# Designs tried in a protein design run: peptides against a protein of PDB entry 7SID. Part 154

Target 1, 151 residues: chain A of PDB entry 7SID
Amino acid sequence: LHMYLMLLKELPGEEYPLPMEDVLELLKPLSNVCSLYRRDQDVCKTILNHVLHVVKNLGQSNMDSENTRDAQGQFLTVIGAFWHLTKERKYIFSVRMALVNCLKTLLEADPYSKWAILNVMGKDFPVNEVFTQFLADNHHQVRMLAAESIN

## One batch from the design tools (peptide; made by RFdiffusion4, then SolubleMPNN)

Design b2_p30_6_s4 (from b2_p30_6, 15 letters changed)
Fold by OpenDDE base, seed 1:
Structure b2_p30_6_s4 (fold): chain B 151 residues (1-151), chain A 30 residues (1-30)
Amino acid sequence: as target 1 above (151 residues)
Amino acid sequence: MEELKKKLLDFLKAGPKEEVDKALEDLEKS
C-alpha cells in the first residue's frame, strides 16, 4: 500500500494529453483498486486526486471515438462508486472535496452532462445534477468548493 | 519518472485482488 500511494502521488500532471490507449490501461483495472481500498479514506482521497489528470485527458480527447467512449464509461463507473458511497455517508469531507474536484473537471468538459452520466445501481444520474447536491453538503468547505466550482 | 509511471500502470493492470496483491508485493521489492 505504501508503495502504491507513493507511486500514485509522484505521478506528474500531464501537460499533454495521454494517448487514449494509456488512459484505457489506467482505467480498466482502476475499479478493482478502488474497491480494495474503498474503506481507506486516505487512499480514496489520493486516488481521487490522481484521477483528476485522467479527467483532463478525457476532456481533450475525440469525443466521437470508440476508445474515448470506453474510457469515459470506465471512469464514470469509478466516480459513480465514490459518489454512491458518499451518499451512504462513507467518506469524510476531504474525500468528498476530492470527488467534487473530479466532478468539477467533468463539468468543464461536459457542462450539460451529455456523456457525464453516473450509472449507480441501474439508475442514471447526470453529473450536473449530482454536483448540485454538494451545494448542500454538511461540511462548509465542501459547500464552498462546490459553489465556486459552478462559477 | 517514466519508469515510475510504468510501474504504476503495471500495478493497476494487475486486475483482481489476488493479482493486485501480488503486484503490490513485487513493486515493494523493487
Scores: peptide ipSAE 0.016, ipTM 0.359, DockQ to the pose 0.052
Fold by OpenDDE base, seed 5:
Structure b2_p30_6_s4 (fold): chain B 151 residues (1-151), chain A 30 residues (1-30)
Amino acid sequence: as target 1 above (151 residues)
Amino acid sequence: MEELKKKLLDFLKAGPKEEVDKALEDLEKS
């Protein structure tokens, strides 16, 4: 796991879309890694920053295939987990800001939350509704980021 | 970049199963 952290920090962002096959391979183990480091705020922030590139790739996809739906589902599982722990007040503001950026990117791809729906504890939460909750965040920078993202 | 990405993916696929399972269990209880 130490190797993962080292590699994750060194991975540069890509300016070109990844093949969907590569996206799926990245997403499959991601939820497990997030669970292992859920108590490390810096690691969580780093992970959330890196998954932004994955969201952008999903949003740019012109494919409505099973692989796309699978990738969307895997990504939403990760975001749902972070959101759930945020509701339990487990993350500092910088992690919450990184999460808001992920949600913003999702809404750009799916403004009406047709597929961007978080399933947490067996309940469905559309991302557009989840996003508005950050307008009432305890930290002013998180509130500001959320407000700017809607406009 | 491509080589680093491949190494990361390979590592994630071969991660310690026992530690992952324990972490998932703890997360579900939280």
Scores: peptide ipSAE 0.016, ipTM 0.348, DockQ to the pose 0.050; fails the geometry check
Fold by OpenDDE base, seed 3:
Structure b2_p30_6_s4 (fold): chain B 151 residues (1-151), chain A 30 residues (1-30)
Amino acid sequence: as target 1 above (151 residues)
Amino acid sequence: MEELKKKLLDFLKAGPKEEVDKALEDLEKS
């Protein structure tokens, strides 16, 4: 896992989208990494910053593909977990900033939250509704970032 | 750059499926 995180930090951004098969392989172990390091703020921030590339890849793919739907489901599970722990006040502002950026990118790909729906504790939360809650965040930079994303 | 990307993908493909499934279950309960 240490080697995975080290390689993840050094992974360069992609100018063109990755093949969906590669996206799926990247997402599969991500849940494990997030679970093991959920209490490490720096690791969580790094993960959230890097998954922005995954969101961009998902947004550029064919949404009718079964592999795409599978990748979307795996990704939304991870984002849902971060959202849940954010509501439990487990993350500092810099981690919340990274999460807002992920949600913003999701909204760019799915403005009406047709597929971007977080399932937490058996309940569905559309990302557009989740996103607006950050307008009332305790930290001014988080509120500002959320407000800029709406305009 | 490309070699590093390949190493990461190879590592991920070799990961234990059972551990990933367990971690996913733990996340759902957290």
Scores: peptide ipSAE 0.013, ipTM 0.334, DockQ to the pose 0.050
Fold by OpenDDE base, seed 2:
Structure b2_p30_6_s4 (fold): chain B 151 residues (1-151), chain A 30 residues (1-30)
Amino acid sequence: as target 1 above (151 residues)
Amino acid sequence: MEELKKKLLDFLKAGPKEEVDKALEDLEKS
């Protein structure tokens, strides 16, 4: 886990985007890792913080290939899972903060949720609609972060 | 680093948590 997290942390940002193939390879094991550590709040928070680089990388890609769609899908699956568990009140506020940051970055890359759509339990949830729900979060810091992200 | 990444990814894709953790530990030692 530690090495994987280090790899995620070392991902280049939007200034130096990785080839989509590399992004995809890094995302492939992510869902499994998240599943294994879904009950560990600290690990989940760390994962969410590190995958911000992936979001930035995805947003800067002008490629319209199968790999791009696959990478987007892999990432959205993970985010969707975190959001789903958040709806089930499984995560503390610090994890939700990290999730909001991910959603914020997604909206920056896709303001109209053309591709940023979470599919959870067979239903589609555009990220822009999902994001607004955090404005009503029960934790004040989460609400503030969500509100600041709109400004 | 590329080889290490590949090994790590392979381990993360398969096996239960205990096996993955052990594999990661072995990778860190190498």
Scores: peptide ipSAE 0.015, ipTM 0.359, DockQ to the pose 0.053

Design b2_p30_7_s1 (from b2_p30_7, 14 letters changed)
Fold by OpenDDE base, seed 2:
Structure b2_p30_7_s1 (fold): chain B 151 residues (1-151), chain A 30 residues (1-30)
Amino acid sequence: as target 1 above (151 residues)
Amino acid sequence: SEEEKRKKEEREEKRKKELEEIEQKILNAE
């Protein structure tokens, strides 16, 4: 886990994006890690904070590429799962804040949610619509973060 | 071509199944 998280943390920014093939390799174990540690709030927060670099890479690639679609799909599925579990009140505010940051980054890359769509249990939820729900979060810091992200 | 369309559909179906597996892995985790 620690080695994997370190790799995610050290991903290059938007200025120097990784090849999508490399992004896919990094995404392969992500679902397993998320599954194993879904009950660990600190690990989930860390994962969500580190995958922010993935979003930056996803927005720099050709949307028509099969690898891009695969990477986007896998990543968004993970985010969708975290969002779903958030709706089930499984995560504390710090994890929700990390999720908001992920959604913010997605909106920056795709303001109109053309590809940033969460599919959960067969239903599509555009990230821009999902994001607005955090404006009404029960925790004031989450609401503040969400509000700041819009401005 | 029709064959290309078929292959595209197969790839999409495979992707769909893979994503479903990812989702279920996380949502049904212990």
Scores: peptide ipSAE 0.578, ipTM 0.887, DockQ to the pose 0.877
Fold by OpenDDE base, seed 5:
Structure b2_p30_7_s1 (fold): chain B 151 residues (1-151), chain A 30 residues (1-30)
Amino acid sequence: as target 1 above (151 residues)
Amino acid sequence: SEEEKRKKEEREEKRKKELEEIEQKILNAE
């Protein structure tokens, strides 16, 4: 786990995007890690903080590439799962803060939610629509972060 | 072409199944 998290943390930024094939390899174990540690708030927070670099890579790729669609789909599925579990009140505010930052980064890459769409249980939820729900979060810091992100 | 369309549909189906598996792993981990 720690080695994987370190790898995610050290992903190159937007200035040095990885080939989408490499992004796919990084995403491959992500669902397993999330599954194993979904109940560990600290690990979930760390995962969400580190996958921000993945979002930046996804936003810089050719939207017409099949690999891009694959990577986007896998990543968005993971984020959608975290959002769904958030709706079920499984995560404390610090994890929700990290999720908001992920959604913010997605909106920066895709302001109109052309590809940034969460599919949960067969239903599509555009990230811009999902993001607005955090404006009414029960925790004041989450609300503030969400509000600041759109201003 | 029909062959290209078939390949596209096949890839989309594989993607769909993979995403469903990912979702299942996380949401039903309990």
Scores: peptide ipSAE 0.580, ipTM 0.888, DockQ to the pose 0.830
Fold by OpenDDE base, seed 4:
Structure b2_p30_7_s1 (fold): chain B 151 residues (1-151), chain A 30 residues (1-30)
Amino acid sequence: as target 1 above (151 residues)
Amino acid sequence: SEEEKRKKEEREEKRKKELEEIEQKILNAE
């Protein structure tokens, strides 16, 4: 876990995106890690904070690429799962804040949710719609973060 | 071509299955 988290953390920034093939390789173990540590709030928070680099890479790639589509799909599925579990009240505010930051980054890359769509149990949820739900979050810091992100 | 269409559909089905597996892995973790 530590090695994987470090790898995610050390990904190149927006100015130096990784090849999509490398992004796909990084995404492969992500679902396993998320599954294994879904009950660990600190790990989940850390994961969500680190995958921000993945979002940046996805947003700068050719949207018409097959690899891009695959990577976006895998990543968004993971985010969708976190969002679903959030709605089931499985995560504390700090994890939800990290999720909001992920969604914010997605919106920055795709303001109109052309590709940033969460699919959960066969239903599509555009990130912009998902994001607005956090404006009504039970925790004040989450609401504040969400509000600041859209203004 | 019909062959290209078939291949495209096959790729899409594989993608969908993979995404479903990812989702189930996370959501059904105990």
Scores: peptide ipSAE 0.579, ipTM 0.887, DockQ to the pose 0.812
Fold by OpenDDE base, seed 3:
Structure b2_p30_7_s1 (fold): chain B 151 residues (1-151), chain A 30 residues (1-30)
Amino acid sequence: as target 1 above (151 residues)
Amino acid sequence: SEEEKRKKEEREEKRKKELEEIEQKILNAE
């Protein structure tokens, strides 16, 4: 776990995006890690903070290729699962804040949710629509973070 | 061509199945 999390943390930013093939390799173990540690709030928070670099790489893809679609699909499925569990009140405010930051980064890369769409149990949810729901979060810090992201 | 269309459909079906497996792993981890 530690090695994988460190690898995610050390991903290059927008200045030096990874090839999409490398992004796919990094995404392969992500679902397993999320599944194993879904009940650990601290690990989930760390995962969500570190995958911010993945969003930047996905947003830098200039060509619409099969690899790009695969990477976007796998990543958004994971985010959708976190959002679904959030709706079921499985995560504390600090994890929800990390999720809001992920959604913010997605909106920066895709403001109109052309590809940033969460699919949960066969239903599509545009990220911009999902994001607005956090403006009404029960925790004041989550609401504030969401509001600051819009402004 | 029909062959190209078939291959595209197969790739899309494999992608769909993979995404469903990812989702189920996380949502049904208990």
Scores: peptide ipSAE 0.579, ipTM 0.886, DockQ to the pose 0.812

Design b2_p30_7_s2 (from b2_p30_7, 15 letters changed)
Fold by OpenDDE base, seed 2:
Parts: sequence; structure tokens; C-alpha cells
Structure b2_p30_7_s2 (fold): chain B 151 residues (1-151), chain A 30 residues (1-30)
Amino acid sequence: as target 1 above (151 residues)
Amino acid sequence: SSKEKEEEEKRKKEREEKLKKEEQKILNAV
């Protein structure tokens, strides 16, 4: 886990994107890691914070490539799962804040949710619609963070 | 071409099945 999290943390930012093939390799273990540690709030927060760099890489790629679609799918599946578990009130505010940051970054990369669509239990939820729900979050800091992301 | 579209749909289906399994791993994890 620690090694994997370190790899995610060390991903280059938007200025130096990784090849999509490398992004795919990094995403392969992600769902497994999330499943193993879904109950650990600190690990979940850390994962969500580190995958922000993945979003930056995905946003600069050719959206029509097979590798891009695969990478986007794998990433969005994880985000969708965290979103679903959030709806089930499984995560504390700090994890929700990390999720909001992920959604914010997705919206920056895809403002119109052309590809940033969460599929949860067979249903599609555009990230822009998902994001607005955090404006009404029970925790004031989450609402504040969500509001700041719009302006 | 029709063949290309068929192959694309096949790849799409394969991705969807894979993603469904990954989703289930997270959502059904103990």
C-alpha cells in the first residue's frame, strides 16, 4: 500500500503529463486498493488526494483513444464508488472534502461532463450534477469547499 | 466500416464488464 500511494503521490502534474500507457499501469491496482481499505478513512482520503494528479493527466489526453477511454473508465469507477459510499454516509467530512477536490479537478478538465460521468449501479451521473449536491452537504467545510470550486 | 463498428462495440462491452467487476469489488468489500 505505501509503495503504491507513493507512486500516486509522485505523479507529475499537468505541466508534465505521463504517457497514457503509464497511467493505465498505475490505475490497474487502484480498485483493489480501494476495496481493501474502503473502511479506513485516512487511507481513502490519501487515495483521493493523490489521484488528483491522474485527473490532470487524463484531461490532456486524446479522448478518442482506446487507452484514454480505458483509463477514464477505471478512474471514474473508483470515484463513482466513493460517491456511492458517500451517499450511504460511510465517509467523514475530510474524505468528502477530498472527493470534492477530485470532482472539482474533473470539472476543470471537463466542464461539460462529456466524459466525466460516474456510472454507479448501471446509472449515469454527470459530475457537474454530482458536484452540486455537495453544496448542500451537512458539514460546513464541505459546503464551503464546494462553493469555492464554482467561483 | 461495419466490421470496425462491431469491433468497437465489442471493446466497449469488454470495458464495461471489467469496470462493473471493479465497481463490485469496492462496493461489496468487507
Scores: peptide ipSAE 0.538, ipTM 0.862, DockQ to the pose 0.880
Fold by OpenDDE base, seed 4:
Structure b2_p30_7_s2 (fold): chain B 151 residues (1-151), chain A 30 residues (1-30)
Amino acid sequence: as target 1 above (151 residues)
Amino acid sequence: SSKEKEEEEKRKKEREEKLKKEEQKILNAV
């Protein structure tokens, strides 16, 4: 886990995006890690903070390739799962804060949710729609973060 | 071509099925 998290953390930023093939390789273990540690709030927070780099890579890819679609799908599946579990009140505010940051970054990359759509249990939820739900979060810091992201 | 479209749809379905499995893995994790 530690090694994987370090890899995610050390991903090149927006200025130097990784090839999509490399992004795919990094995404492969992600769902497994999330599955294993979904009940560990600190690990989940760390994962969400680190995958911000993945979002940047995905957002800069203007390529309509199979690899891009696959990478986006794998990533969004994880985000969708975190969002769903958030709706089930499985995560503390600090994890939700990290999730909001991910969604914010997605919106910056895809303001109109052309590709940033969470599919959860067969239903599509555009990230812009999902994001607005955090404006009504029970925790004031989450609401504030969400509000700051919009304004 | 129709064949190309068919193959593309197959790939899309395969990807969606994979993602569905990944989702269930996370949501149903013990």
Scores: peptide ipSAE 0.537, ipTM 0.861, DockQ to the pose 0.874
Fold by OpenDDE base, seed 1:
Structure b2_p30_7_s2 (fold): chain B 151 residues (1-151), chain A 30 residues (1-30)
Amino acid sequence: as target 1 above (151 residues)
Amino acid sequence: SSKEKEEEEKRKKEREEKLKKEEQKILNAV
């Protein structure tokens, strides 16, 4: 786990985007890791913080390739799962804040939610609509972070 | 072409099935 998380953290930022093939390789074990540690709040927070680098790489790709669609799908599935579990009140505020940061980064890359759509239980939820729900979060810091992200 | 569209639809369905399995893995984790 720790080695994997370190790899995610060390992803190059927007200045040096990785080939999509490399991004796919990094995403392959992600769902497994999330499933194993979904009940560990600290690990979930760490995962969400580190996958921010993946979001940045995905957002820069305007290429409509099969690899891009696959990478986006795998990533959004994980984010959708975390959002769903958040709706079920499974995560504390610090995890929700990390999730909001992920959603913020997605909105920056895709303001109109053309590809940033969460599919949960067979239903589509555009990230822009999902994001607005955090404005009404029970925790003040989450609401504040969400409000700042809209500006 | 019709064949190309059919192949694209197959790939789309395969991706959706894969993603559904990954989703269930996370949501149903014990």
Scores: peptide ipSAE 0.537, ipTM 0.861, DockQ to the pose 0.860
Fold by OpenDDE base, seed 3:
Structure b2_p30_7_s2 (fold): chain B 151 residues (1-151), chain A 30 residues (1-30)
Amino acid sequence: as target 1 above (151 residues)
Amino acid sequence: SSKEKEEEEKRKKEREEKLKKEEQKILNAV
C-alpha cells in the first residue's frame, strides 16, 4: 500500500502527461486497494487526493480510443464506487472533500460530461449532475468547497 | 466491416464485464 500510494503521489501534473500505457498500469491495482481499505477513512482520503493526477493525464491523452476508454472506465468505476458509498453515508467529511476535488478536476477536463460519467449499479450518472448534489452536503465545508468549484 | 464491428462489440463487452467485477469488489468488500 505504501509503495503504491507513494507512486500515485509522484505522478506528474498537466505539464508532463504520462503515456496512456503507464496510466493503465497505475490503474490496475487501484480497485483492489480501494476494496481492501474502503473502511479506512484516512487511506481513502489519501487515494482520492493522489488520483487527481490521473484525471489530468486522462484529460490530455492523445492515445488511441481503446486505451483511453479502458483507462477512463477503470478510473470512473473507482470514483463511482466512492460516490455510491458516500451516498450510503460511509465516509466522513474529509473524504467527501477529497471526492469533490476529484469531481472538480473531472469537470475541468470534461465540463460537459462527454466521457466523465459514473456508472453505478448499471445506471449512468454524469459528473456534472453528481457534483451539484454536494452543494447540499450536510457538512458546511463540503458545501463551501462545492460552491467555490462552480465559480 | 461486419467482422470489425463484431470484434469491437466483443471488446466492449469484455471491458464492461471487467468494470462490473471491479465495482462489485469495492462495493461488496468486507
Scores: peptide ipSAE 0.535, ipTM 0.860, DockQ to the pose 0.904

Design b2_p30_7_s3 (from b2_p30_7, 21 letters changed)
Fold by OpenDDE base, seed 2:
Structure b2_p30_7_s3 (fold): chain B 151 residues (1-151), chain A 30 residues (1-30)
Amino acid sequence: as target 1 above (151 residues)
Amino acid sequence: SAAAAAAEAAREAARQAELEKEQQRILNAT
């Protein structure tokens, strides 16, 4: 876990986008790690903070490649899971704030949710619609963070 | 071609099915 988190932390941002093949290699273990540590709030927060770099890389890539669709799918699968568990009240405010930051970054890359769509249990949820739900979050800091993300 | 379109549709369906399995592992993890 520690080594994997270090790799995520050291990912270059949009200033130096990685080849999609490298992004895919980094995303491969992500689902498994999330499965193992979904109940650890601190680990989940750390994961969500680090995958922000992945979003930046995805937003700078060619949308027409199969590898891009695969990378987007793997990433959105995890985000969708965290969002679903959030709706089930499994995560404290600090984890929700990290999730909002991920959603904000997605909206910056795809403001009309052309590809940023969460699929959870067979249903599609555009991120722009998902994001508005955090404007009504029970915790004031989450609401404020969400509101600050509005242009 | 129709065959190529069908093959692409099958690949996409397989990818989506795998993603659903991965997500389910997260959602059902104890």
Scores: peptide ipSAE 0.602, ipTM 0.889, DockQ to the pose 0.858
Fold by OpenDDE base, seed 5:
Structure b2_p30_7_s3 (fold): chain B 151 residues (1-151), chain A 30 residues (1-30)
Amino acid sequence: as target 1 above (151 residues)
Amino acid sequence: SAAAAAAEAAREAARQAELEKEQQRILNAT
């Protein structure tokens, strides 16, 4: 876990995008790690904070390539899971803050949710639609963070 | 090509099926 989290943390940002093939390799174990630690709030927060860099890489890539679609799919699968569990009130505010940051970054890369669409249990949820739900979050800091993106 | 289009559709369906399986592991994890 620690090694994997370190790799995610060290992922270059927008100015230094990785080849999509490398991004795919980093994403490959992500769903498994999330499943193992989904009940650990601190680990989930850490994961979400680190995968912010993945979003930045995805936004710099060719959206029409198969590798890009694979990477987007693997990433969005995890984000969709975290969002779903959030709706089920499984996560404390600090995890939700981290999730909102991920969604904000997605909106920056894809403001009209052309590719940033969460699929959960066979249903599609555009991120721009999902994001607005956090404006009504019961924690003030989450609402404030969400509001920063649209003001 | 119709064959190419069908092949692409099959690849996409397979991708989505695998992603759904991975997501279920997260959602159903103990």
Scores: peptide ipSAE 0.603, ipTM 0.891, DockQ to the pose 0.874; fails the geometry check
Fold by OpenDDE base, seed 3:
Structure b2_p30_7_s3 (fold): chain B 151 residues (1-151), chain A 30 residues (1-30)
Amino acid sequence: as target 1 above (151 residues)
Amino acid sequence: SAAAAAAEAAREAARQAELEKEQQRILNAT
């Protein structure tokens, strides 16, 4: 786990985008790690904060390539899981804050949710629609962060 | 072309099935 989190942390942002093949290799263990540590709020928060760089890489890539679609799928699968568990009130505000930041970054890259769509249990949820739900979050800081992202 | 389209659809379905399996592992983790 610690080694993997280190690798996620060191992922370069927009200034130095990684080849999609490298992104895919990094994403490969992600779902398993999330499965093992879904109840650890700190680990989940850390993961969500680090994958922000992945979102930036995905946003700059050609969405028509197969590798891009695969990377998007793997990433969005995890984000969808975190969102679903959030709806089930499994995560504290700090994790929800990190999730909102991920969704914000996705919306910046794809404002109309052409590819940024969460599929959960066989149903599609565009991120722009998902994001609006955080405007009514129970925690004031989450609401504020969501509002700032729109304005 | 029809066969190619069907093959692509099958590949997409397989990819989605795998992603759903991965997601379920997260959602149902004990």
Scores: peptide ipSAE 0.600, ipTM 0.888, DockQ to the pose 0.835
Fold by OpenDDE base, seed 1:
Structure b2_p30_7_s3 (fold): chain B 151 residues (1-151), chain A 30 residues (1-30)
Amino acid sequence: as target 1 above (151 residues)
Amino acid sequence: SAAAAAAEAAREAARQAELEKEQQRILNAT
């Protein structure tokens, strides 16, 4: 886990995106890691904070590429799971803060939710619609973060 | 062609099915 989290953390910035093939390799174990640690609030927070770098890489890729679609799909699957579990009140505010930051970054990369669509249990939820729900979060810091993230 | 379109649709459906399985592993993990 530690090594994997380090790899996520040390991804290059938006100015120097990784090849999509490398992003795919990095995303392969992500769902498994999330399944193992979904009940650990601190680990979930850390994962969400580190995958922010992945979003930056995904946003600068050719959207018509099959590899891009695969990478986006794998990433959004995990984000969708975290969002669903958040709706079920499984996560404390610090995890929700990290999730909001992920959604904010997704909106920056895809402001019209062309590809940033969460699919959960066969239903599609555009990230822009999902994001607005956090304006009514129970925790004041989550609401504040959501509010300041609106362009 | 219609055959090519059908094949692409089938590939996309298969990809989505795998993603759903992965997501369920997260959602149902104990």
Scores: peptide ipSAE 0.600, ipTM 0.888, DockQ to the pose 0.855

